# Ledger of designs, part 77: peptides against a protein of PDB entry 5H65

Target 1, 294 residues: chain A of PDB entry 5H65
Amino acid sequence: QYLERTPLCAILKQKAPQQYRIRAKLRSYKPRRLFQSVKLHCPKCHLLQEVPHEGDLDIIFQDGATKTPDVKLQNTSLYDSKIWTTKNQKGRKVAVHFVKNNGILPLSNECLLLIEGGTLSEICKLSNKFNSVIPVRSGHEDLELLDLSAPFLIQGTIHHYGCKQCSSLRSIQNLNSLVDKTSWIPSSVAEALGIVPLQYVFVMTFTLDDGTGVLEAYLMDSDKFFQIPASEVLMDDDLQKSVDMIMDMFCPPGIKIDAYPWLECFIKSYNVTNGTDNQICYQIFDTTVAEDVI

## One batch from the design tools (peptide; made by RFdiffusion4, then SolubleMPNN)

Design b2_p8_3_s2 (from b2_p8_3, 4 letters changed)
Fold by OpenDDE base, seed 5:
Formats: structure tokens, sequence, C-alpha cells
Structure b2_p8_3_s2 (fold): chain B 294 residues (1-294), chain A 8 residues (1-8)
């Protein structure tokens, strides 16, 4: 794909949709806080959602922890179950189901745990030790995913979420359809459970200025622009610092725009209709921060 | 670098 560089003043006069190559400075961007720029995006319905905060998850798992695991659902061909009773006034029961691979328990680094009745803290402790964790609850006939407002899969520090709108949840026994029960690829787990997985994305609005004009361009990118996965950045201080350094380089604080670096990027225009109002919007695409910047 | 690279 080849595009000639087009000045912003010319772009601003043209109809959409079109693709452009531009050279411009990043006058400003929003949101300024990195944690505010990371969202969850559904590839099907395209809804953007906030990444749940710890407090949100606490509530969900606290509610789940009030439910008692069904003894009838323990120890199936798919998993071996172990039960703990907490030493509190109510004697909360926590069930951990260890998913087997062809009847054999895999090593901890390959094992999927189904956790029933655990708190966020307990779940996180287990996820740090084992490869994969799914929060579940006892359904009528089988274990079921606890809540799509919480992760359907936790792998280390990575929380995988599903779309409530597009998912049609299936029971846990559908994991039997997976031939390999050791790797636990998120997409495979999602497919087995009828989940449309959400994608972590950076969502930012760039105000671009090339001296001929100014336009706002939307950035929605998972891992290509920064060459940093949006799915990992919230849990990695070094990655956060890297993104911050990049943005500070593009838009350095405390100095005038004349000293800002020039950015070369692709933008595409598209039409947005709000009632009777037609607006042309712009989105950055197929653009990557140079390696020497990272 | 002063540039972000374009990858069409």
Amino acid sequence: as target 1 above (294 residues)
Amino acid sequence: SDFANVRP
C-alpha cells in the first residue's frame, strides 16, 4: 500500500471515507492517564467497556463466595475437586476443581483450575501458582462460568473478559471438546464456553497539527502502535513507563509545539451520523512507533 | 527517533 503525504488542510476539505499518509505533530492527546486509555473492545458488537477495577471484582467474588458448592458436581471425568472450609462465622466453602488431561492431572504450570466460592485474593493467589483459573459456580446440571463481569480466564496477571452482549454461555463440561487440556489458549476456552472474548485496546484521541491544519484522530489499537500489548500494560510497571516515555517524547511537557517531533502515520476518514448532523472523523491505522523510540 | 513508522 502506497500513499502520498497529504497536508492536513487538504484532508480537512475532502469527503470520507479515504485513507491518508500524514506528517504531523502531536499537539495533545486524551486521556492523559494511561489507565484511562485502556479499554475492553468487543470484536462483534464493537462495544467499548471499562476494565473492571479491583473493587468491582471484589464485589462479584464476594457474592459468589456466598454460594455453596454442589457436592453432586464434584469429581467428574473432567476434573478432580478439593474443598476447603474457611474459619469464619459462616464457614464459607471453597471448591477448587483441577481439570485433567485425558484423565491425568497436568503439572501446575499446565493446569486449569476451576474456582468456586473464592475471593479475589484467593483466586489471585492460585492464579499466580497455576497456569490458568476460571471462576465458576454450581449450576443446575454442571459447573458454569460465574459472571462475565469478571474474568472468564485468569492466566498469571492477565485477566480475560467476555462480552455479555454477544456471548451465549455454555457449561463447563464443554471444555471436553478441547483435545489439548494443557495449553488453555484463551480463544479455545472462549469458544468451548460460548464466549466472545473482549480485546484489550488502547483508546486515545490524538490532536494532530502539521502547521497547515489541526484534526483529531482516534487511536484504537491492541498491540501494534506501541508494540506493547494493551492486555499486559496495566499489570506491568515497566510497560507503563515505556508507554509514558513514548507519549512524553511525542508530546513533551513544558515545551512549545515547535520543538515536538514530527510523526508519520496513516489516518482514515469515516462518516459519523448523529441525527441530522454529519461529521467526518479520523482514525489512526497501520502505524507503529519506531523501535528506536521504544 | 522523531517518527512513528507507517506500515501499510
Scores: peptide ipSAE 0.033, ipTM 0.692, DockQ to the pose 0.048
Fold by OpenDDE base, seed 1:
Structure b2_p8_3_s2 (fold): chain B 294 residues (1-294), chain A 8 residues (1-8)
Amino acid sequence: as target 1 above (294 residues)
Amino acid sequence: SDFANVRP
């Protein structure tokens, strides 16, 4: 699409909703820390959630590890189970359930593991060796997802989360609905288990200034703006450095704004009602960082 | 120079 450039001073006088093309400088942005800028977004209820920290996951998995795997739920037509007893004071039992494809154990790089009673460290170690990992617990009649506060699926370094509000969890046996039990596409796994997947998004507020006016524009984007997936950035130092470099380029520290680069952006205005107060807000959309920046 | 570009 194409829109004519509109100066910020004119935009600030107009009612919402409208779409604009602007040319402005990034005076400042928040949050400053990249880790704080990555959130989880539900595509259904639109709730924004924090990405759990390692410490958060440690607690969840530690709690799960206090539960003993139910022997009655081991070794089904869907999965073969192996049990380990840890050599610690408590003798913790860890169950790993290897999901079969049509009754056959797949290769390790195609295999989905259901892990019961594992710590974060143990789960991560297993996820590095196998295609996919789901943290589970023993339910009443079947294995069930452990906790939506933790990843429902781990693939390599990618943690897939689900929305607590919108998900209606189904038991693990519902994975039988997947004909191909080798690829383990996150969306397919989520659908089978009644999970609404959350989306990693960059969430930032840009203070834009074109010399005629100043406005704050909201950025919520998964992978288009930076051309870097929000889902991967937290686990990749190089991607983190790239984002930091981009932001430093847009808003270079230690120099005057007059020397800042100009940014061309699409922004849309929208109304926000807080009680009796109506406010016009702005959001960046359909905007990407130029290739020469990366 | 412009470092961010709009895309339709």
Scores: peptide ipSAE 0.034, ipTM 0.709, DockQ to the pose 0.048
Fold by OpenDDE base, seed 3:
Structure b2_p8_3_s2 (fold): chain B 294 residues (1-294), chain A 8 residues (1-8)
Amino acid sequence: as target 1 above (294 residues)
Amino acid sequence: SDFANVRP
């Protein structure tokens, strides 16, 4: 799409909603810390959630590890089960269920594991070795997803989360509906289990200045702005470094704004009602960092 | 700088 450039001073005088193309400098941004800018977003209810901290996940999985796998739910047509008893003081039972494809165990790089009683560390180790891991618990008649506060699916270092508000969980046997039991596409798994998957997003507020005026613009983007997936950045030091470098380039510390680079952005205005106060807000959209910057 | 490092 194409829009004529509009100075910020003119934009600030106009009613919403409208779309604009601007040329401005990034005077400042918040939050300053990258880990604070990564959130989970529900595409249905649009709630923003914090990405669970590792410590939070530890608690959830520790709690799950106190539960004993139900022997009656082991070794179904869908999966083969293997049980371990830990040698720790509690002697907890850990069950790993290997999901089969048409009755055949797939290769490790194509295999989905269902884990009962695993710690975060154990689950992460398995997810690095196998294609996919779902933390589960024994329900009354079937295995069930452990907790939507934890990932419903772990693939390597990627944690896939579901929306507690919008999801209507179904039992594990519903994975039978998937024709392809090797790829384990997160959206397909989510659909089978009644989960509305959350999306990783960068959430930032940019203070933009073009010399005629200053406005704050909201950024919520998953992978287009930085050309870096928000879903991967928290677990990849190189990606984190890249984002930091980009932001330092746009808003170099210790340098006067006169030396800042010009940014061309699309922004849209919209109305927000806060009580009796009507406010016009702005959001960046359809804007990307140039390839030569990355 | 006059260089645009971000673009639509």
Scores: peptide ipSAE 0.036, ipTM 0.738, DockQ to the pose 0.041
Fold by OpenDDE base, seed 2:
Structure b2_p8_3_s2 (fold): chain B 294 residues (1-294), chain A 8 residues (1-8)
Amino acid sequence: as target 1 above (294 residues)
Amino acid sequence: SDFANVRP
């Protein structure tokens, strides 16, 4: 698509909704801390949520670990089960269920583990060794997803979350509907289990200034703007540094705005009504950081 | 150049 460049002063006078191409400098942005800008977004209900911290997950998994795995649910046609007893005063039991593909255990790099009673640390260790991990609990008739407040799927360092509002959870045996039980695509797993997967997004507010006017533009983007996945940035120091470098380049600390680089981007205006109050807001879209900047 | 590009 093509739009002619419009100065901010002209945009500020126009009614919404409209789309614009602009050339402006990034006077400032918020939040300043990267970890505060990464959120979880539901594509269905559009709720924005915080990414759970390690401490939050610890509590969830500790609670789950207080429950003893049900022996009746072990070793089904879908999975083979192994039980470990921890060497502590209480003798905590951990069940690991290895999901089979057509009755055959796949290679470790293709295997999905269902973990029952594991701590966050234990789950993460297993996710580093095996392809995928789902934290589960014993239900009445089948294994169930442990908690949507925790990841429904862990693959390496990536935690996949589901929307509590939009999901209607189904039991683990519904994984049988998956033809391919080796790749464990998050969306497929989510669909089988009745989960609406959340999307990692960068959420930021840019204050843009082109010398004719100033406006705030909202950025909500998963991987297009920075060309860095929001789903990976929290777990990768190098990616974090890259984003920080980009923002420092756009908005250099300690220097005047006259020295800031120009940014070309698309913005769209939209109306926001809160009671009797009407406001025009702006959102960045279809914009990416130049390759020579990255 | 040190700027974000607009995707047409």
Scores: peptide ipSAE 0.035, ipTM 0.712, DockQ to the pose 0.047; fails the geometry check

Design b2_p8_3_s3 (from b2_p8_3, 4 letters changed)
Fold by OpenDDE base, seed 4:
Structure b2_p8_3_s3 (fold): chain B 294 residues (1-294), chain A 8 residues (1-8)
Amino acid sequence: as target 1 above (294 residues)
Amino acid sequence: SLFANVRP
């Protein structure tokens, strides 16, 4: 769509909702640290939550590792099971269940592993060697997802999370509903297990100034603004550096705003009610960082 | 411009 550029002073006087094209400088932004700007967002209930830290996951998986895999649940039509016993951790049992496709074990790069009793380190190592990993536990009659506070699916360095509020978990055997048991698309896995997948999003507030006025614009974007997936940035130093470089370019530290670059973007206004107080807020949309910046 | 419309 095409919009004429509107000065901020004019925008600030108008009722919402409306869409605008603006040309402004990024006076400041928050949060300043990238890791604080990456959140998990539920597309259904719209709850925002923090991405769990390694320490949080360690605790969850350590707790899971205290449970002994149920022998009764090993080796089903869905998966073949292999058990390891640690020697130096008082005989900790680790079960790895290799999910089969139509009764046949896929290649390692196509195989989904269900891991029971593994540590975060062990799980991460396996996820880097195999297509996909699901942390599980022994339920009464079937394997079940370990904990929605942990990833329901790990693919390489990407952790996929589910919404605790919106999900109604189903047991692992529901993966049988998937015709293709090689690609392991996160959304398909989530659907089979009754999970509403969370979305990684960049969440930032930009303070924009065009010399006529100042307004704060909200950014909530998954992968289009920076052309960098929020789902990957926390685990990739190069991507982090790229985002930091972009933000430093937009808002150079130690330099006066007069020397800041002019930015053109789209913002939309919307009404927010807080009790009896009505406020107009702004959100960036349909905007991406120019290729010459990246 | 450092920001651009993502749509044509």
Scores: peptide ipSAE 0.027, ipTM 0.692, DockQ to the pose 0.048
Fold by OpenDDE base, seed 1:
Structure b2_p8_3_s3 (fold): chain B 294 residues (1-294), chain A 8 residues (1-8)
Amino acid sequence: as target 1 above (294 residues)
Amino acid sequence: SLFANVRP
C-alpha cells in the first residue's frame, strides 16, 4: 500500500509496469478547456467517446421528429400514450408514452416517459417535470430506443449514454422485466434494454516536473480525483468553477514553476506498443485532490 | 501536498 517516493529521473529509467509515489509540480496540462476534458468511457471495450454537443443532439432529435409515431404501438400494457400535434408548418406529431407500474400510472416524480418525435428542447422540458425520459422511435413491432448517439435515459440534467459497440439493443417491452417501475435506476434500465452504459470520465494529460525529470501522466477518472462527478460537471456551473480553481491552483497562470505547489500522487507505468515501437506511458491512480484545495 | 492517496 505504501510506496516510497521515487524521483522522476529514476522512474524514467525503469521498465514497466511499475507503481510509484511521486512528488512533483504540474508544469502544464491538456486539454485546457474543461469541456474537452470530459469524455465517455466504455467499461467493456474501453473506447473513449466525445460527449455529444447540444448541436449534435439537436440533429438527432430533429431527425427523429421527422418520423410519425406508429399508432399500432400506442397504449400497451406497459404504457399509456398521448399524442400531440405541433402547430408548425409540418404538423409534427409527438408521442409521450407514460410507463405504468403494474398497470398503474405512477406519480410524475417517479414516472418514466418514452418520448417519440420530440425535439431536444421538448425532451429537456419533460425531463424536468418527470423522473426519467427515454427518447424512442417506432420499431417494427415495438418501440425502440431512438439512437445510442443520444442519451438512452435522461434524469433531470443527467444524460446517460450507451456504447454503440458493446450494446445489443432490445425493444422497450423488455422494461417489463423490471418489477419496480418507479425508481428507474440507470443500470437497471440499461440492462433491460441491452445497453452497456458509458461512464463519464475526466481525461487529462499532466506534465509533471520534480526538478530531476519531466514526464507526462495520463488521468482518467470518473469522480475520485477531483471529488466531483464527471457526469455532473458539465451541467453545473459551480462544479465547473471548482475544477477550474483546482487546476489554477495546481498550475497557476502567470507565475514561474518554482512557485508552483508540490503535488504528491501515485502513478503507474505501462507499456504501449505502436507497431514496432514500444513506449512506456504513465497514469495517475489512487489519487485525490486534498480537502484544503477545495 | 495537494494530492492524497484515495485508497482507504
Scores: peptide ipSAE 0.019, ipTM 0.625, DockQ to the pose 0.049
Fold by OpenDDE base, seed 2:
Structure b2_p8_3_s3 (fold): chain B 294 residues (1-294), chain A 8 residues (1-8)
Amino acid sequence: as target 1 above (294 residues)
Amino acid sequence: SLFANVRP
């Protein structure tokens, strides 16, 4: 689909909704800090949430660690269980449940671990060695997901989160419905456990100026705009640097806007109504950073 | 242009 370039001054006079192709400079953007621009988005209820910080997770897992694993829930047809007692004053017990594939323990690189009573540090260590980790707790009749405020699945450095509003949690034994118990696809795990997975998104506001007018355009994108996954950027220094470099290129610090590069992108207008107030807003879509910039 | 169209 081809759209002819439209100057911002013309766009600002038009009713929404419409789609436009524009050529403009990035006068400014917010938030300025990358970590503030990464959010979790629910595809169902569309709620935006903050990505939990390490401190938030520490509290959740510390609370979970106060609960003793139920012996009755260990060693089922789905998983084999091992218990560790920590060498501290309280003797904290940690249960690790190794999920089996057709009754056979898979290789470590294909194995899903269910961790009960582990700290964030311990969970992360295990996730580095094994394919996948799910933090769990002992329920009345089965293991349950620990808390949707924490990741429901950890794979390497990637934390997968679920929507508290839209999810209807099911017990761990529902993982039996998965035919393939080796790949542990996040969406499949989520479906089995009744979780609506959240999506990592970049959320930014661009102030665009083409010399004829100025408008703010909203960016909400997972991996297309920067060609960098929002799900990985917080855990990768190089990716963070790349995004910072891109933004510095678009909006160079310490120089005048006259020297800024021209950006060509698509924006769509839409109406937002808050009571009696009607506002036209703009969102960037179907736009990616050019390869020569990446 | 630093941005490119990614329309399907």
Scores: peptide ipSAE 0.028, ipTM 0.690, DockQ to the pose 0.050
Fold by OpenDDE base, seed 3:
Structure b2_p8_3_s3 (fold): chain B 294 residues (1-294), chain A 8 residues (1-8)
Amino acid sequence: as target 1 above (294 residues)
Amino acid sequence: SLFANVRP
C-alpha cells in the first residue's frame, strides 16, 4: 500500500479512524526490557496474557507430579505407555505415552509424547529429544490435558499455549482424528483437543517525534516488525540480541534525538472509550525493519 | 529509514 507522508502535527488534529504514513524518530519506547514486551494474544477474545514464568510452570508440573497415572488408561490403540518410579523420597510415578501412527511407533523426531507426572526439567529434556510433548493427566475415562496455564504442546524450546477463556478441552483420544500423526502441527493438535491457541506477540509503545509533534503508537506484532518470531525470542539469546540491537539503533542510548535515525512507518488511528473520555489512539501496522538492519 | 512498509 501507499500513503502520502503526513506530519504528526496534522495527524494529531484529525478524527479517527484513519491510516497514515509517517516519518518520525523514536524518541522513546516502553517497556524497555525485551522479556516484558513479549505477550500471549488470543485471536478470538483478543485478551493479552503474560508468558508464564519458568517458576510458574515448575509449580504446575510439580503439582501434576503428585498425581498417580491411572493404569487403566495405559496402552491404548493410540499410544504405548511406559512407567517409571522415581527414586526420590516421594517415589512419584511418571508415565510416558508414545503416540502411534496407525499402530506403529514413529521415529523419535516424529513422535508425540504424552507425559504424566513429569517435572518441567524432565519434560524439557524429552521435548528436546522427541518431536513433541503434551503434558497430560489421568481423567475419568481418558487422558486429558494437564493445565492450560502450562503449554499444551512443547516442541523443542517452543511452548504452545491455549486460551483458557475460549478453549473447550477434549480428551486425548480426540487426537485419533488427525490423519497425520507424525508432523504434529500445533494448530491441528489444538483443534483436535478443543484448544484456541494463543499467539506470541511483541507489545510495545513507541513515542514518535517528527519535529512537528509527538504521539504514542502501539505495536503488537508476532513476526513481521522485527522479522523475528516472538514465539522464539525468549528462548534464543541471539534473537534477543538482535532485537536489542535494533532498538538501540532506533533509539541509541546516551545520544540526543537530533542524531536519531528517521523511521518511516504506517500508523492507524482508532477511537478508544474509557468511561466518558473518548481518546484517539495509534497503532503501527504493515511496517518492518529493513533487511540491512538485520 | 530503518523501516520499510510491508506489502499485504
Scores: peptide ipSAE 0.022, ipTM 0.669, DockQ to the pose 0.050

Design b2_p8_3_s4 (from b2_p8_3, 5 letters changed)
Fold by OpenDDE base, seed 3:
Structure b2_p8_3_s4 (fold): chain B 294 residues (1-294), chain A 8 residues (1-8)
Amino acid sequence: as target 1 above (294 residues)
Amino acid sequence: SEFANVRL
């Protein structure tokens, strides 16, 4: 993809939609806090959602932990079940269902656990030990996903979320349709359970200035701009530091804009209607931070 | 690098 560089002053005079290549400085950006710039995006309905806070998840799992596992749903052809009763918390029952691959229990690094009645802490501990964890509850005839407000799948520190609007949940036995019951690819799990998976995205607004004009450009990107996955950044201090360093490089605090580096970006214009008011907006696309920067 | 790159 090649476009001739266009000055911002010229772009600001043109109708949308169009695509441009620009060379500009990042005068400022928002939000300034990294955790505020990471969102969940639905690829189908395009809603943006906040990533649930740990406190939010605690509430969901605490509520789930008040429900007793149904004995009738334990030990199926799909999974073997183990039950624990806690000494504290009024004898809370926790069920862990180990999903089998063709009737055989896989190794821990390949095993999917279905956890029923677990706390966030317990789930996190299990997800660090085993390949994958799905929080579930006892339905009428089968285990069901606990809540789409919580992750439908946890793999290590990665939380996979589904869209409440677009998903049509199916029971856990639908995991039988998966040919590979060892890798537990998130998209495959989602498909089997009728979940539309959400995508982690960086969402920022860049104020760009090339000396001829100033415009705001929207950034929504999963892993290309920073060459860092938005899905991993919240749980990795090193990745967070890297993003912060990149932004500090582009927009150094306490330094005059004349000393800022030049950024080459692709931006596209598009029309937005707010009631009777029509405006042209801009979005960054197909732009990547150079490897020597990160 | 002084420049951010665009993908071709």
Scores: peptide ipSAE 0.042, ipTM 0.697, DockQ to the pose 0.045; fails the geometry check
Fold by OpenDDE base, seed 5:
Structure b2_p8_3_s4 (fold): chain B 294 residues (1-294), chain A 8 residues (1-8)
Amino acid sequence: as target 1 above (294 residues)
Amino acid sequence: SEFANVRL
């Protein structure tokens, strides 16, 4: 596709929906804090959710840790189980189930652990040592995913979440449908367990100004705009610094807008109806920060 | 850089 550059003043007078190529300066953006701009998005129902905080996860896993693993569900053809008893007053039981590939335990870096009764701290320790972790609980006849409010899969420092609205959870034995039980691709795990995976997205509102007009454009993007995955940025200081540097370059603090760089990007207009009022909104799409900026 | 790239 090729679109001619259109001034903002002309765009502001046109009906939606339309696509435009623009050249404008980033007058301002919100939210200003990076952690506030990272959300979870459902590709099906399009709900935006906050990324759970450590405190939220602590509560969920503490609640899960009050349940005792069912002995009948240990050591199946799918996994080998180990049980630990904590030295606290109640003697909390923690079960770790090591998922096998064709009856054989894979290497630690390829192994999926199912953790039952673990705290966030314990789960994180295991996820750092082993490639993949799923928090689970004992169901009536099988292990089940613990809670969609927590990650359904943890790989290193990456937490994979599922949509509560769109998911129809299936039991852990459905992992048997996976031919390769070593790679543990998040989408494959999600599919096997009936989970609609949420996507990490950067969500920002850009105020764009080309000297002819000013408009607000919505940015919702996973990894194209910054060329940095939203799924990794919260856990990587270097990536955070990179995003901050980019935004500071686009909108330098303490400098007049006349000195701001020009940004070339695509925006699309769309109609939003609020009762009797029709509003035209704008969204950035198919736009990537130049490599020399990164 | 002065520009963000546009993908077509």
Scores: peptide ipSAE 0.042, ipTM 0.698, DockQ to the pose 0.048
Fold by OpenDDE base, seed 4:
Structure b2_p8_3_s4 (fold): chain B 294 residues (1-294), chain A 8 residues (1-8)
Amino acid sequence: as target 1 above (294 residues)
Amino acid sequence: SEFANVRL
């Protein structure tokens, strides 16, 4: 639906909620670092979480690696297991469980691996070679997801996370409910395991100025604004560069705002109430950077 | 580009 352009000065005088089309310059934005702008969002409880750092994952997987795989849980109808013992003083055992499709081991590009006792490095190596990897641990009677603080599913360089608050984890054998054990769709895996998947989102605050007024608009977007998936940007230097270029174009460093490009955006206003204090906030929506901008 | 256009 068409919205007419509204100057910021007029918007600032109006009650919320409303939708607007604006033409403004990006005076500034926060956070300045791309990494800080990528968050995990729960579609159910709407909590925002930080994407775990490599160091965070290292700790989780190191902790997991201290646990010995349970022999009783190896080689089930669902998966074939292979065990390695590291040739170090600690003799760490790593179990890799190859999930079968109807009793048949799929090709590597279709195979889901359940890894038990692996380090981040080892898991990453496997994820680069095989279709999908789930970090797991030995439960009492079944393999279980290792930790929701770590990815529940790794596909290539994409780490899929689940919401700790909203998820009710089920054991690995629940993957049997999946008819297709080759594609390993994240949502299907999540459903089988009782996981509410988190969504990667760009979270930024834009300070917009059209010469009539200034307002801050919140951006929370997964893949539309930059036309770049937030889920991939952290692991792809080219995508990072693209986002950086876009932002540099919108808000060139060392240049005065009068030389900044005009941005057309949709923003919606909404009320935020803290006790008796009511504030009007703004959020960017249905806005995509044009291809010709890049 | 002088303008960053919104596309829906």
Scores: peptide ipSAE 0.042, ipTM 0.696, DockQ to the pose 0.043; fails the geometry check
Fold by OpenDDE base, seed 2:
Formats: C-alpha cells, sequence, structure tokens
Structure b2_p8_3_s4 (fold): chain B 294 residues (1-294), chain A 8 residues (1-8)
C-alpha cells in the first residue's frame, strides 16, 4: 500500500505498531562482514542460527563415516546401492544409493544420491555430478537422514538445512511418496522426510539518518532487498562482491555522510518487551535496491 | 540511482 513519506523525527515520537515510508541515508550498518549477515531462519519457531561452517560439517561427516553401512538396507525398490572401500583410513566404507524413478535409474542430472559414510569433500564432488545428494545413515529398519546439523539436501553448491526443533524426521522410504523423483524440489523432499526447511536470510541492522533524526532498522530478507539470494551468496564470489558493492555505495568508506545517497524504504515499528523494559524497534520491509544500483 | 526502491 502507498504510504506518505514521514520524517524520522516524527516516527520516533509515535507508538508502535505502524508502517512508514521514509527517505534516509545509511549512516552505518552491522555486521560489517557479509558472512556474518547470512543466517538460517525457521519459518515456524523463528529461530535464527548460524550457517554451519565447513569445519563443522567436516566433523559431522567424519563421525558419520565411522559407521559401516548396513548390508540389509542396500538395494531396495527405492534405490540401487554401490559400496566403495577407501584405500586408506582402514578401508572406510562408503555407500552410494541411487534413487530410482518408478524402478528405473534416472539420468545423472535427475538423480538423487543417498550418501552413507562420505566425507564433505566426497559429498560435494558427487553433488556436482548428480542432481542432488542427501547424507544418510543406516537406521534400524531403513536409511535415515544423517544429522540435521548438516544439510539434508545438497544441490550443486547449495546446502539445504532443516530446523532441529520443528522437524520430526521420517525414514528415507518416505521419499516414495514423491510423484516426481527427478527434480527433487527441496521443499518436497523436506516434507517427505518430516523436515521444516530453514531459510537463508540476510540479517543486518541499518542506522538510518534523514537529518531530522536517527533510528536503527532491522533487515531480515532472503532475496528481495539485494535481489540476491542469501542461499547462494556464501558460495559465489561474484555475488559477494555485488553485495559488498551495494553496501559501499550506500555507505561509502572514507566519505562524509553528506555525500551518501538517499534511500527510500518501508519500515515498520513494533514493540519489544524484555521484562519491564519496553522498546520500540523498526524493521525494513518491502524494499529492494534500485536496478541501476546493482 | 541514489535510491533504493520502495515497493508499494
Amino acid sequence: as target 1 above (294 residues)
Amino acid sequence: SEFANVRL
């Protein structure tokens, strides 16, 4: 909806909740590092969590690799299994389960692999050759997702994560419920496995100044503000450069604020209560960087 | 442009 422009000094005097259109300069922002601004958000419990680092994933997959694949769970109607033994590491066993579509192995670019006992590097290599990879482990009666602290699905360079709090994991055979076993849509996979998928989001705090007042506005956005997906930015140097460039344009280093560009955006106010302390906070919404800035 | 676009 259309809103008239309101000066920050007026906004700062008003009760929440309200929506505003503003024109202001970005005096400063935090965090300054892009990788610190990308987080995972649960749409159900609203928990924000850090994107796991490679080191974290290495530990998880290394631990998983200590378990030997159960022979009884190999070669089902859902998947065909192949086992590899490493030359080192005391002959570590790696199982790759190729998910079939209606009993037929699909093409590599349509194939979902279930990986059991693989390292992060091995899993990533396979995800680059095949459509999708799910890290799994042998359960009592079926394959199961390895760990929600790791991606439940890897597609190329994109790691899809699930909420540990909100998910109720189901066994791998529940993938049978998917009619389309070629595209492997993350949301569909998540639903089949009882996973609440997390969303990549940019999380930043903008200090906005229009000359009449100063306020901090919170930004939580997945792909609209920068017109760059938060899900891809950590794995793409060019996208990182683009975001950095945008922020440098909004808040140029070594330049006085008088020369900063004006930003038009929507902000909404809301109340936050911490015990007896009541505070009005602000959040940016329905705002995107202008096309000619990108 | 010196502006971020506001979506109405």
Scores: peptide ipSAE 0.042, ipTM 0.696, DockQ to the pose 0.046

